# Designs tried in a protein design run: peptides against a protein of PDB entry 6JX3. Part 78

Target 1, 85 residues: chain A of PDB entry 6JX3
Amino acid sequence: AEFRLRPEISVAQTDYGMVLLDGRSGEYWQLNDTAALIVQRLLDGHSPADVAQFLTSEYEVERTDAERDIAALVTSLKENGMALP

## One batch from the design tools (peptide; made by RFdiffusion4, then SolubleMPNN)

Design b2_p27_3_s3 (from b2_p27_3, 11 letters changed)
Fold by OpenDDE base, seed 3:
Formats: structure tokens, C-alpha cells, sequence
Structure b2_p27_3_s3 (fold): chain B 85 residues (1-85), chain A 27 residues (1-27)
């Protein structure tokens, strides 16, 4: 259940937010601030439940919405070839 | 303290969107 990026994915922090590079396809991706925070927490080893608790404690979001957003982001990262299944 | 605004700006799925190649300077 460990969340990990694929080896070919690079991460950079920019003044306009987190960006990802797929070194094989050459595709670049931009994350909004919430998505970047979720990715950072997951990469640090927090579970989706941990991240949902963090979001609802610190941000103007309801638990159900936070859980759905986390799940949708993880799914998108996997489907777009950025995160390991 | 008050809770912070939650970013729901999504130009793509779940806050993830394609970026133009000019972000290459960040790598």
C-alpha cells in the first residue's frame, strides 16, 4: 500500500507550484496546491486516512470531500503512469 | 487559528494538468 512515484518521474518545486516530469515520455505535469500537498504527504509515508485528517484539520474542506479528492488524485497519478500501482 | 482556503482549481483531473514544456527550466 506504499505510495511511490515511478523511477522515471522527477519532481520539481517552482514558484507557481509542484511540477512532475516523465523522463521517458517527456511529458510535464502541473499540480495545484492541494494536489501537491497530498503528494508530498503520501511520499512522506502518510496513509490516505492520515492525509484526509490533516486536510480537514488545516483546510476548509469536509472529510468526505478530502477522501474523494485524495482517492481521485492517486487514481489519476497511477492511470497517467506517474505512480506505481 | 482559522482553517485555510482549500484549492479546488482543476484544469485537469483531480488537480493534475498537462504543463507546457517551458517548465523544463525547473529540472
Amino acid sequence: as target 1 above (85 residues)
Amino acid sequence: PPKRPYDRSRAGAAGLRPAERDVSHAF
Scores: peptide ipSAE 0.421, ipTM 0.857, DockQ to the pose 0.637
Fold by OpenDDE base, seed 5:
Structure b2_p27_3_s3 (fold): chain B 85 residues (1-85), chain A 27 residues (1-27)
Amino acid sequence: as target 1 above (85 residues)
Amino acid sequence: PPKRPYDRSRAGAAGLRPAERDVSHAF
């Protein structure tokens, strides 16, 4: 299934990195650089497996750790009402 | 080419946290 943000979520870039706004609650969320990269690639249509391969090829991270970080981030985005189930 | 440092800085779970700065200017 494709990764998608909920309709009420807006994305912006700041001097401090990617941020998300929930237009209903008014909450702002900050992503670190790795999380921002993961979200960007998922939104571009890459699968979690694609993103894990990208991370291990470009960054100092092991495959298992990359997979775990991606899964945890996706879960957090869904649980905090930012991503669709 | 050399691999880049991996960002593990986390104030919240999995690199996601409530914004502590006023970021409204970005929207």
Scores: peptide ipSAE 0.377, ipTM 0.842, DockQ to the pose 0.655
Fold by OpenDDE base, seed 1:
Structure b2_p27_3_s3 (fold): chain B 85 residues (1-85), chain A 27 residues (1-27)
Amino acid sequence: as target 1 above (85 residues)
Amino acid sequence: PPKRPYDRSRAGAAGLRPAERDVSHAF
């Protein structure tokens, strides 16, 4: 399924990294640089498998760890109401 | 070229955490 943010979510780039605003709750969320990269690639239409391959080719991370981190991030974004199911 | 360091800083829920500062100015 396509990865999408919920309509009420806004994205901004700050000096501290990517942040997300939930316009309904008023909550702000911070992503570390790897998480921001994952989100950006998913929003660009890359599959989690694509992103895992990208991470392992460019960064010091093993495939298993990349896959786990991507899955955990997607789950967290969904559970915290930022990404559509 | 050598692979880049992989960021696990403030990993929280896989790199997602409540903002620790007022970032409202960015929106």
Scores: peptide ipSAE 0.391, ipTM 0.847, DockQ to the pose 0.722
Fold by OpenDDE base, seed 2:
Structure b2_p27_3_s3 (fold): chain B 85 residues (1-85), chain A 27 residues (1-27)
Amino acid sequence: as target 1 above (85 residues)
Amino acid sequence: PPKRPYDRSRAGAAGLRPAERDVSHAF
C-alpha cells in the first residue's frame, strides 16, 4: 500500500504553494498547504495513520477530520491520474 | 506549544484543484 505518484507527474514549489504537472495530459494542479503536507509525508514513506497523528499533533484538526481529509485527497489524486492505484 | 492553523481552503476535493493561474514557469 505504498503511496507513489505516477512517473509522468512532476512536482514544483511556487509562491502559491505546491503544484503538480501531468506531463502526458498537460494538466496543472494546485494543492493547498495542508494537502501539500499530506503528500510530502506520504511520499516520505509515512502511512496515512502516521500522517493523521502528525496533523492532529501539530495542527488545529480533529483525528476523524484528518483521516477523512487524507483519504479524500488520496482518492482524488488517484482518480485524477496523479497517484498510482 | 499552540497548534498551527489547519488550511481548509478546499476549492477542490480535499485541497486538490485544477490550477487557476499559469504555473508553467515553475517547471
Scores: peptide ipSAE 0.372, ipTM 0.840, DockQ to the pose 0.689

Design b2_p27_3_s4 (from b2_p27_3, 10 letters changed)
Fold by OpenDDE base, seed 3:
Structure b2_p27_3_s4 (fold): chain B 85 residues (1-85), chain A 27 residues (1-27)
Amino acid sequence: as target 1 above (85 residues)
Amino acid sequence: MPKKPYDRSRAGANGLRPAERDVSSAF
């Protein structure tokens, strides 16, 4: 299934990185640079495999670690109510 | 050209955290 944010989630860019607002709870969340890059690419329609390939080309990270980190971030976004299951 | 450093300690689930400052004005 495609990666999508929940309808109540808003996105903004700040000098400190990407931030997310949960419009129902009022909670604000922050993504660091790597996480923001992952989320942006997923929202643009790239698969986790695409994103892993991109990360290994841009960063000193092994493919297996990149894949694990992407999966863990996606899981966290879902569990914290920002991404649709 | 050279690959950027990748901080494993801040990757995965650690890439997402509650905002540490008032970011309401960004919305």
Scores: peptide ipSAE 0.701, ipTM 0.920, DockQ to the pose 0.927
Fold by OpenDDE base, seed 5:
Structure b2_p27_3_s4 (fold): chain B 85 residues (1-85), chain A 27 residues (1-27)
Amino acid sequence: as target 1 above (85 residues)
Amino acid sequence: MPKKPYDRSRAGANGLRPAERDVSSAF
């Protein structure tokens, strides 16, 4: 399944990282550096597996941990109304 | 280049959080 943001979500870059606006709720959210990287790569069409490989190549993280972190972030984005299920 | 440090405490679901400051001007 393709990772997509909901239509009402706007994205911006700030000095503090990627931020998201939920246009319906008015809520603002922040993504830290690694989370932003994950989201950006997913939006670019990379699979979670691709992103996990990227993380393990760029960061001091094991594959299993990277996979879990990606999945948890995606789940959070969906549960908080930013990503489509 | 060496691999970058990865902070597990701020990974996963902790990578997403409510904005801590007024970021409205970014939009």
Scores: peptide ipSAE 0.703, ipTM 0.920, DockQ to the pose 0.943
Fold by OpenDDE base, seed 1:
Structure b2_p27_3_s4 (fold): chain B 85 residues (1-85), chain A 27 residues (1-27)
Amino acid sequence: as target 1 above (85 residues)
Amino acid sequence: MPKKPYDRSRAGANGLRPAERDVSSAF
């Protein structure tokens, strides 16, 4: 399934990293650098497998760990109401 | 270029957290 943010979510870049606004609740969230990179690539249409390959190429992380981290981040984004199921 | 360090303690679900400061002006 395609990774998409919910329609009420806005995205911005700040000096403190990528931030997300839930316009419905008024809550603000922030992503650290690697999480922001993952989200950006997923939003660009890359699959989790594509992103895992990218991470292992750019960072000192093994493929299995990258895959688990991507999945956990996506789950968190969904559970906290930022990404569509 | 050499691969960048990857901090597992801040990866996965820990990559997302409530904002720690007022970021409203970014929107």
Scores: peptide ipSAE 0.700, ipTM 0.921, DockQ to the pose 0.935
Fold by OpenDDE base, seed 4:
Structure b2_p27_3_s4 (fold): chain B 85 residues (1-85), chain A 27 residues (1-27)
Amino acid sequence: as target 1 above (85 residues)
Amino acid sequence: MPKKPYDRSRAGANGLRPAERDVSSAF
């Protein structure tokens, strides 16, 4: 399924990393570097499998761990109201 | 090139957190 942010979510880059604004609640969120890379690639249309391959090629992480981390981040983004289900 | 370090403790759901700073000016 396609990964998408909710329409009310705005994205910006800062010196401290990627940040998200929920326009409805006014809440600001922060993504660390690896999470930001995951989100960017998913938004660009890469599958979770694609992103896992990317992570294992770029970082000292095993495939299984990368897959779990991607899934957990996606779940968190959905549960916190930033990504569409 | 060598692979970059990966911190599992900051991965997954921990990659997303409430902003710690006033980041309003970024928008």
Scores: peptide ipSAE 0.700, ipTM 0.920, DockQ to the pose 0.939

Design b2_p27_4_s1 (from b2_p27_4 with H5R A12S M16L E18Q L20I L22R)
Fold by OpenDDE base, seed 1:
Structure b2_p27_4_s1 (fold): chain B 85 residues (1-85), chain A 27 residues (1-27)
Amino acid sequence: as target 1 above (85 residues)
Amino acid sequence: PAPPRPASAVASMRDLSQAIRRLGTLP
């Protein structure tokens, strides 16, 4: 299924990186640069597999590690109410 | 030529507290 943010989540680019804001609760979170890159690509329609391939091309990381890290990030975004399940 | 493949950004992502950090709640 397509990766999507919840409708109430807004994205802001700051000097410290990507920030996600829940417009209903007021809670907000910062993503590190790599996490922001992953989220941006997922939102652009790339699959987790596509993103894993990208990461292995750009960074010193093995494919299996990239896949696990992406999965963990997606899970965290869902659990913290930022991404749709 | 292949681009550089730095490790630090991906390594930091493995720490979920680094990947996603709650900053607070707006009033």
Scores: peptide ipSAE 0.220, ipTM 0.669, DockQ to the pose 0.798
Fold by OpenDDE base, seed 2:
Parts: structure tokens; sequence; C-alpha cells
Structure b2_p27_4_s1 (fold): chain B 85 residues (1-85), chain A 27 residues (1-27)
């Protein structure tokens, strides 16, 4: 399924990294650089598999680890109300 | 020769507790 943020979530770039803001509640979260990279690629239409391949090519990480990390991040974003299920 | 792949992003990715950190609520 396509990765999408919930419609009330907006992305802001700050001097300290990517921030996700809930426009209704006012809650906001900061992503670390790796999470931001993953989210950006997913939002650009890359699949988790695509992103895993990218990570293994660009960084010192094994494919299985990359896949697990991406899955965990996506799950967390959904559970925290940032991404659509 | 190809340069070595950086480990910095991997290190940050390992700590998912920092991956998405709730900062608070805007007034």
Amino acid sequence: as target 1 above (85 residues)
Amino acid sequence: PAPPRPASAVASMRDLSQAIRRLGTLP
C-alpha cells in the first residue's frame, strides 16, 4: 500500500531536522536524519523495498536490517497517528 | 575505487526511540 501521511499532518523543515505537525491537535514530532530520509523517499513514491535497497547501497547496513528498520518506523508513524494505515 | 559507505545514518536508524521524538504541543 502507498505510504501517506494523514491529511492533518504537515511537514516542516527546521534547522534541526524534519518536523511533523498535527494541524488539529498541535502535536509535533522531530525525525532524526535517517527517519527523515526514509519518510522523504516513501513520500516520493518509493516502496519500502526501494528504500531498503537505497539504504544498503548508500550506507553501511545490511538489507535485512534496513527492511526491519523501515518497517518499524512505518509502524511507529502509523501508531502515533502520523501516517495512514 | 568506490568510497566506503557511511555508518552515521545506520547508527541513527538503530535508535528508533530517537527516530520520531514528540516535541510537544503548539499553543
Scores: peptide ipSAE 0.212, ipTM 0.667, DockQ to the pose 0.707
Fold by OpenDDE base, seed 4:
Structure b2_p27_4_s1 (fold): chain B 85 residues (1-85), chain A 27 residues (1-27)
Amino acid sequence: as target 1 above (85 residues)
Amino acid sequence: PAPPRPASAVASMRDLSQAIRRLGTLP
């Protein structure tokens, strides 16, 4: 399944990092550097498997850890109303 | 030869716990 943000969510790049804004409620969230990287690649159309491969090839991270981080982030984004289920 | 992978804090529990942070609500 393709990762997608909810229609009401906008992405902004700020001096503090990537920010997601809910245009209906006005709530906004900051992503840390790792999360921003993952989200950007997912939004570019890469699968979670692709992103895991990228993380392990570009950074000092094990495949299992990369997969866990991606899954946890996606879950969090869905549960917090930022990503579509 | 492939360049060395940069050190990264990816996969730390600290970074995972801080993956998203609610900053507030705009008017």
Scores: peptide ipSAE 0.215, ipTM 0.655, DockQ to the pose 0.602
Fold by OpenDDE base, seed 5:
Structure b2_p27_4_s1 (fold): chain B 85 residues (1-85), chain A 27 residues (1-27)
Amino acid sequence: as target 1 above (85 residues)
Amino acid sequence: PAPPRPASAVASMRDLSQAIRRLGTLP
């Protein structure tokens, strides 16, 4: 399924990193650099598998770990109301 | 030879509380 942010979520690049803001509630979250990288690539239309391959090519991480991390991040974004289910 | 690939960025994401950190609610 396509990864999408909820329509009320906006993305901002700040001096502290990527921030997601809920325009309705006003809640906002900072993503660490790797999470931001993953989200950006997913939003650009790359699959989780694509992103996992990218991470393993660019960083010292095993494929299985990358896949698990991406899945966990996506789940967290959905559970925190940032991404559509 | 290429330098070793960094692990710090990915390693930081292993802690999901740091990967997605709620900063608060805007006024």
Scores: peptide ipSAE 0.242, ipTM 0.690, DockQ to the pose 0.689

Design b2_p27_4_s2 (from b2_p27_4, 11 letters changed)
Fold by OpenDDE base, seed 2:
Structure b2_p27_4_s2 (fold): chain B 85 residues (1-85), chain A 27 residues (1-27)
Amino acid sequence: as target 1 above (85 residues)
Amino acid sequence: PAPPKSAEEVASMKDLSKAIRRLGRLP
C-alpha cells in the first residue's frame, strides 16, 4: 500500500531537521535524519523494499536491519497519527 | 558515487529511540 501522511499533517523543514505538525492537535514531531530520508522516499512513491535497498547501498546497514527499521518507523508514524493506515 | 557512510555515522542518524520525537504542542 502507498505510504501517505494524514491530511492534517504538515511537513516543515527546520534547521534542526524535518518536522511533522498535526494541524488539529497542535502536536509536532521531529524526525531524525534517517527517518526523514525514509519518509521522504516513501512519500516520493518508493516502496519500503526500495528504501531498504537504497539504505544498504548508501550506508553500512544490513538489509534485514534496514527493513526492520523502516517497518518500525512506519508503524510508529501510523500509531502517532501522522501516517494513514 | 560516494562511498557508503560508516555504521557509526548511520547509527547516530538512525537511532530508533530518536527516530521520531514529540517536540511539543502549539497553542
Scores: peptide ipSAE 0.259, ipTM 0.727, DockQ to the pose 0.648
Fold by OpenDDE base, seed 1:
Parts: sequence; structure tokens; C-alpha cells
Structure b2_p27_4_s2 (fold): chain B 85 residues (1-85), chain A 27 residues (1-27)
Amino acid sequence: as target 1 above (85 residues)
Amino acid sequence: PAPPKSAEEVASMKDLSKAIRRLGRLP
């Protein structure tokens, strides 16, 4: 399934990193640099598998660790109401 | 292309406990 942000979520690039704002509740969240990179690639249409491959090619990280971290991030974004289920 | 970043650099920038952090709530 395609990764998408909820329609009420807006994205801002700040000096502190990527920020996601819920336009209804007013809650906003900061992503660290790796999370931002992952989200950006997912939003560009890359699959989690594509992103995992990308991370292992750019960084000294194991494929299984990359896959697990991506899955955990996606789950967290969904649970906190930022990404569509 | 540039060489891959070290595992230590990656770990620093992808700390799962800080992957997403609530900053606050706007009125």
C-alpha cells in the first residue's frame, strides 16, 4: 500500500528538521534526519524495500536493521495520527 | 558517489527514541 500522510497533516522544513503539523488538533512533531529521509522517499513513491536498499547503499547499516527501523517508523507515524493506515 | 556514512553516524541520526518527537500544540 502507498504511504501517505493524513490530509490534515502539513509538512514544514525547519532549522531543527522536518516538522509535521496536524491542522485539526494543532499537535506537531519533529522528525530526526533519518526519519525525515525515510518519509521523504516514501512520499516520493518508493516502497519500504526500496528505502531499505537505499539506506544500505548509503550508510553502514544492515538490511534487516534498516527494514525494521522503517517499519517501526511507519507504525509510529500511523499511531500518532500522521500517516494514513 | 560519496562513501557510506559510518554506523556511528547513522545511529546518531536515526535514534529510534527520537525518530518522532512531539513538540507541542498550537492554539
Scores: peptide ipSAE 0.257, ipTM 0.723, DockQ to the pose 0.637
Fold by OpenDDE base, seed 3:
Structure b2_p27_4_s2 (fold): chain B 85 residues (1-85), chain A 27 residues (1-27)
Amino acid sequence: as target 1 above (85 residues)
Amino acid sequence: PAPPKSAEEVASMKDLSKAIRRLGRLP
């Protein structure tokens, strides 16, 4: 399924990194740099597999580790109300 | 093309426990 943010979530770029804001609750979250990169690529239409390949090309990480980390991040974003199921 | 970042550099950028961090609530 396509990765998509919930409609009430807005994205802001700050000097300290990417921030997600819930327009209904007012809660907001900071993404670390790697998480922001993953989210940005997913929102651009890349698949998790595409992102994993990208990470292994740009960073000294194993493919399996990249896949696990992406899956964990996506799950976290869904569970915390940032992304649609 | 620039060389890939080391695993150590990635670790500094990506910590699963801090991948997303709740900052607070706007008034």
Scores: peptide ipSAE 0.245, ipTM 0.711, DockQ to the pose 0.638
Fold by OpenDDE base, seed 4:
Structure b2_p27_4_s2 (fold): chain B 85 residues (1-85), chain A 27 residues (1-27)
Amino acid sequence: as target 1 above (85 residues)
Amino acid sequence: PAPPKSAEEVASMKDLSKAIRRLGRLP
């Protein structure tokens, strides 16, 4: 299934990084640069596996670790009400 | 999109408190 943000979530690109805003609750979250990169690629239609490959090609990280970390991020985004389950 | 500036930023992703940080609530 494709990664999607909840409809009430909007994305803002700020000088401080990517910010996700819940238009209903008003809660907003900032992603660090790595998380923002992952989210951006996922939203662009890349699979978690694609993103993992990307990370391993650019940085000193093992594929398995990248996949696990991406999965953890996605889970967190879902649990915090930012991404659709 | 622009990649992280260093591998250290990738490592920081493992700490979800840094990966995703709640900033607050808009009025």
Scores: peptide ipSAE 0.243, ipTM 0.707, DockQ to the pose 0.498

Design b2_p27_4_s4 (from b2_p27_4 with H5R A12S M16L L20I L22R T25R)
Fold by OpenDDE base, seed 3:
Structure b2_p27_4_s4 (fold): chain B 85 residues (1-85), chain A 27 residues (1-27)
Amino acid sequence: as target 1 above (85 residues)
Amino acid sequence: PAPPRPASAVASMRDLSEAIRRLGRLP
């Protein structure tokens, strides 16, 4: 399944990082730099596996850890109402 | 040579409260 934001979610870039805004509830969240990078690549159509490979190439992280972290982030974004299930 | 692979960005991502932090509600 492809990663998609909910239709009511808007993305904004700020001096402090990526912000996601729920246009219905008004709730908004900040992503840290690594989370923002993951979300950007997923939205661009890269698979979680692609992103894991990217992270292991750019940062000191094991492949298994990268995969787990990406999965956890995606789950969190879905549970917090930012991404479609 | 290949660029260095810093650990700091990934370390920060491991804390999901830092990865996605609810900032508030707009009026």
Scores: peptide ipSAE 0.238, ipTM 0.675, DockQ to the pose 0.772
Fold by OpenDDE base, seed 2:
Formats: sequence, structure tokens, C-alpha cells
Structure b2_p27_4_s4 (fold): chain B 85 residues (1-85), chain A 27 residues (1-27)
Amino acid sequence: as target 1 above (85 residues)
Amino acid sequence: PAPPRPASAVASMRDLSEAIRRLGRLP
């Protein structure tokens, strides 16, 4: 399924990195650089598998670890109300 | 074409595990 943010979530680029803001609750989260990279690529239409391949090609990370951590991030974004199921 | 290389620091497992942090709530 396509990765999408919930409509109430806004993306802001700050001096400290990418921030996701819930326009209804006012809650906001900061993504570290790796998470921001993953989210941006997912929003651009790349699959988690694509992103995992990218991470293994660019960084010292094993494919299995990349896949697991991407899955965990996506799950977290959904559970925290940032991404659509 | 190959994807562009990010300007971000090299990713680590720690970086991935600390992916998101709730900062607070705006009034």
C-alpha cells in the first residue's frame, strides 16, 4: 500500500530537521535525519523495499536491519497518528 | 538513474532506532 500522511499532519523543515505537526492536537514530532530520509522517499512513492535497498547502498547497514527498522518506523508513524493505515 | 546521495550523516542502527521523538504540544 502507498505510504501517506494523515491529512491533518503538516511537514515542516526546521533548523533542527524535519518536524511533523498534527494540526488538530498540536502535537509535533521531530524526525532524525535517517527517518526524514526514509519518510521523504516513501512520500515520493518508493516502496519500503526500495528504501531498504537505498540504505544498504549508501550506508553501512545490513539489508535485514534496514528492512526491520523501516517497518518499525512506518508502524510507529501509523500508531502515533501521523501516517494513514 | 541512481538516487541522489543524502547530505545527512551516515545512518546507523542507533539513528534508526531513535527515528522519531515527540517534542510536545502547541497551545
Scores: peptide ipSAE 0.233, ipTM 0.685, DockQ to the pose 0.441
Fold by OpenDDE base, seed 4:
Structure b2_p27_4_s4 (fold): chain B 85 residues (1-85), chain A 27 residues (1-27)
Amino acid sequence: as target 1 above (85 residues)
Amino acid sequence: PAPPRPASAVASMRDLSEAIRRLGRLP
């Protein structure tokens, strides 16, 4: 399935990192560098599997751990109203 | 082809566990 942000979510690149802003509620969140990297690649059309492979190639993380962490992040973004189901 | 390496900090389990942080609410 395609990963997409909700239409009311705006992305801002700040000096402190990627920030997501909900234009309806006014809630906003900061992503750490790893999360921002994952989100950027997903938004660029890479699958979670692609991203997991990328993470394991660049960092000292096992494939299973990368997959779990990506899934957890995606779930969190959906549950917090940032990403579409 | 292999994707380009990003200019990003090294990922850690801590980094992944702290993926998002709610900052607040704008008026």
Scores: peptide ipSAE 0.203, ipTM 0.674, DockQ to the pose 0.432
Fold by OpenDDE base, seed 1:
Structure b2_p27_4_s4 (fold): chain B 85 residues (1-85), chain A 27 residues (1-27)
Amino acid sequence: as target 1 above (85 residues)
Amino acid sequence: PAPPRPASAVASMRDLSEAIRRLGRLP
């Protein structure tokens, strides 16, 4: 199962960061830089485990924490209608 | 392909916990 945005979601790169817009409901959300990086890597086909390894290699974060927070982000994106289940 | 590289400091625990914020609804 690959991570994918819902087809009605548009991505905008703004001066404030990555924004996701639902073209049907009009709801829009901002991702911080960490979340944007994670989403971009997931969309590129990396697994959550791959992304966790990347984060721990580049930044001061523990693997377990990275994995948990990636999972939480993915869940939030699904629950808020941005990512496909 | 080369992995994306962040332009700013990322991946703090605070950054991860504040990952997503609702901005509003367009008409």
Scores: peptide ipSAE 0.237, ipTM 0.676, DockQ to the pose 0.401

Design b2_p27_5_s1 (from b2_p27_5, 15 letters changed)
Fold by OpenDDE base, seed 2:
Structure b2_p27_5_s1 (fold): chain B 85 residues (1-85), chain A 27 residues (1-27)
Amino acid sequence: as target 1 above (85 residues)
Amino acid sequence: LKPMRKVPGVENYALNEETRRRLELLE
């Protein structure tokens, strides 16, 4: 399924990195640079497999580690109410 | 405004040497 943010979530770029804002609760979540890159690529329509391939080609990370990190991030975003299930 | 929270699950990656060099050429 396609990765999508919940409709109440807004994206903002700040001096400290990407921030997700819940317009209903007022809660903010800050993404580090790697997490922001993953989220941006997923929102652009790339699959988790595409993102893992990209990360291993550009960064010092193994494929298996990238896949686990992507899965963990997606799970966290869904569980914390930022992404749709 | 509520305190800003950090999303768990991923650490920052370092660029590999080739990527770092490419970015330096673009600057």
Scores: peptide ipSAE 0.386, ipTM 0.784, DockQ to the pose 0.879
Fold by OpenDDE base, seed 1:
Structure b2_p27_5_s1 (fold): chain B 85 residues (1-85), chain A 27 residues (1-27)
Amino acid sequence: as target 1 above (85 residues)
Amino acid sequence: LKPMRKVPGVENYALNEETRRRLELLE
């Protein structure tokens, strides 16, 4: 299943990092650099497995930890109404 | 008005040594 943001969600780059804004509720979420990188790559069409491989190649992180973090982030974004189920 | 929320569950990773070194060479 393709990772997609909900249609009411806008992406903005700020001095503080990536922000997801819900245009209907006014709610917005700040992503740290790692979360932003994950979201960007998923939106570009990379699978979670692809993203995990990328993270382990560039960062100090083990594959299993990267996979867990990606899954947790995706779940969180879906549960908070930022991403489509 | 709603406060800006932070997405939980993902810490910032440190670059590995090779990646850090490559970026330093580009600066």
Scores: peptide ipSAE 0.398, ipTM 0.795, DockQ to the pose 0.838
Fold by OpenDDE base, seed 5:
Structure b2_p27_5_s1 (fold): chain B 85 residues (1-85), chain A 27 residues (1-27)
Amino acid sequence: as target 1 above (85 residues)
Amino acid sequence: LKPMRKVPGVENYALNEETRRRLELLE
């Protein structure tokens, strides 16, 4: 399934990192660098498997851990109203 | 705006040595 942000969510790049802003509620979330990278790649159309491969090739992380982190992040973003189900 | 919240559960990864070296060479 395609990863997409909810239509009310906008992305901002700040000096403090990537921020997702809900233009309706005024809530916003700061992503750390790894989370931002994952989100950006997913939004670019890469699959979670693609992202896991990328992370393990570029970072000190095992495939299983990358997969788990991606899944957890996607779930969190959906549950917190940032990403579409 | 409401206070900015941090998304938990994802730690920052360190670049592996090869990647770090490649980036250094691009600088």
Scores: peptide ipSAE 0.393, ipTM 0.795, DockQ to the pose 0.864
Fold by OpenDDE base, seed 4:
Structure b2_p27_5_s1 (fold): chain B 85 residues (1-85), chain A 27 residues (1-27)
Amino acid sequence: as target 1 above (85 residues)
Amino acid sequence: LKPMRKVPGVENYALNEETRRRLELLE
């Protein structure tokens, strides 16, 4: 399934980094640089497998760890109401 | 900004040596 943010969620760049804004609740969610990169690539249409390959090619991370982190992040974003299930 | 929550599950990665070198050359 395609990764998408919920309609009420918008993206902003701040001095604290990438932030997801919930327009209904007013809550802000801060992403660190790695999480931001993952989200950006997923939103651009890359598959989790594509993102894992990219991360292992650019960063000091093993493939299995990248895959695990991507899955954990996606789960968190869905459970916290930022991404569509 | 308003108080914000941190999304769990991902720690920051370090760039690998090759990527770091490439970026340094662009600076």
Scores: peptide ipSAE 0.383, ipTM 0.782, DockQ to the pose 0.756

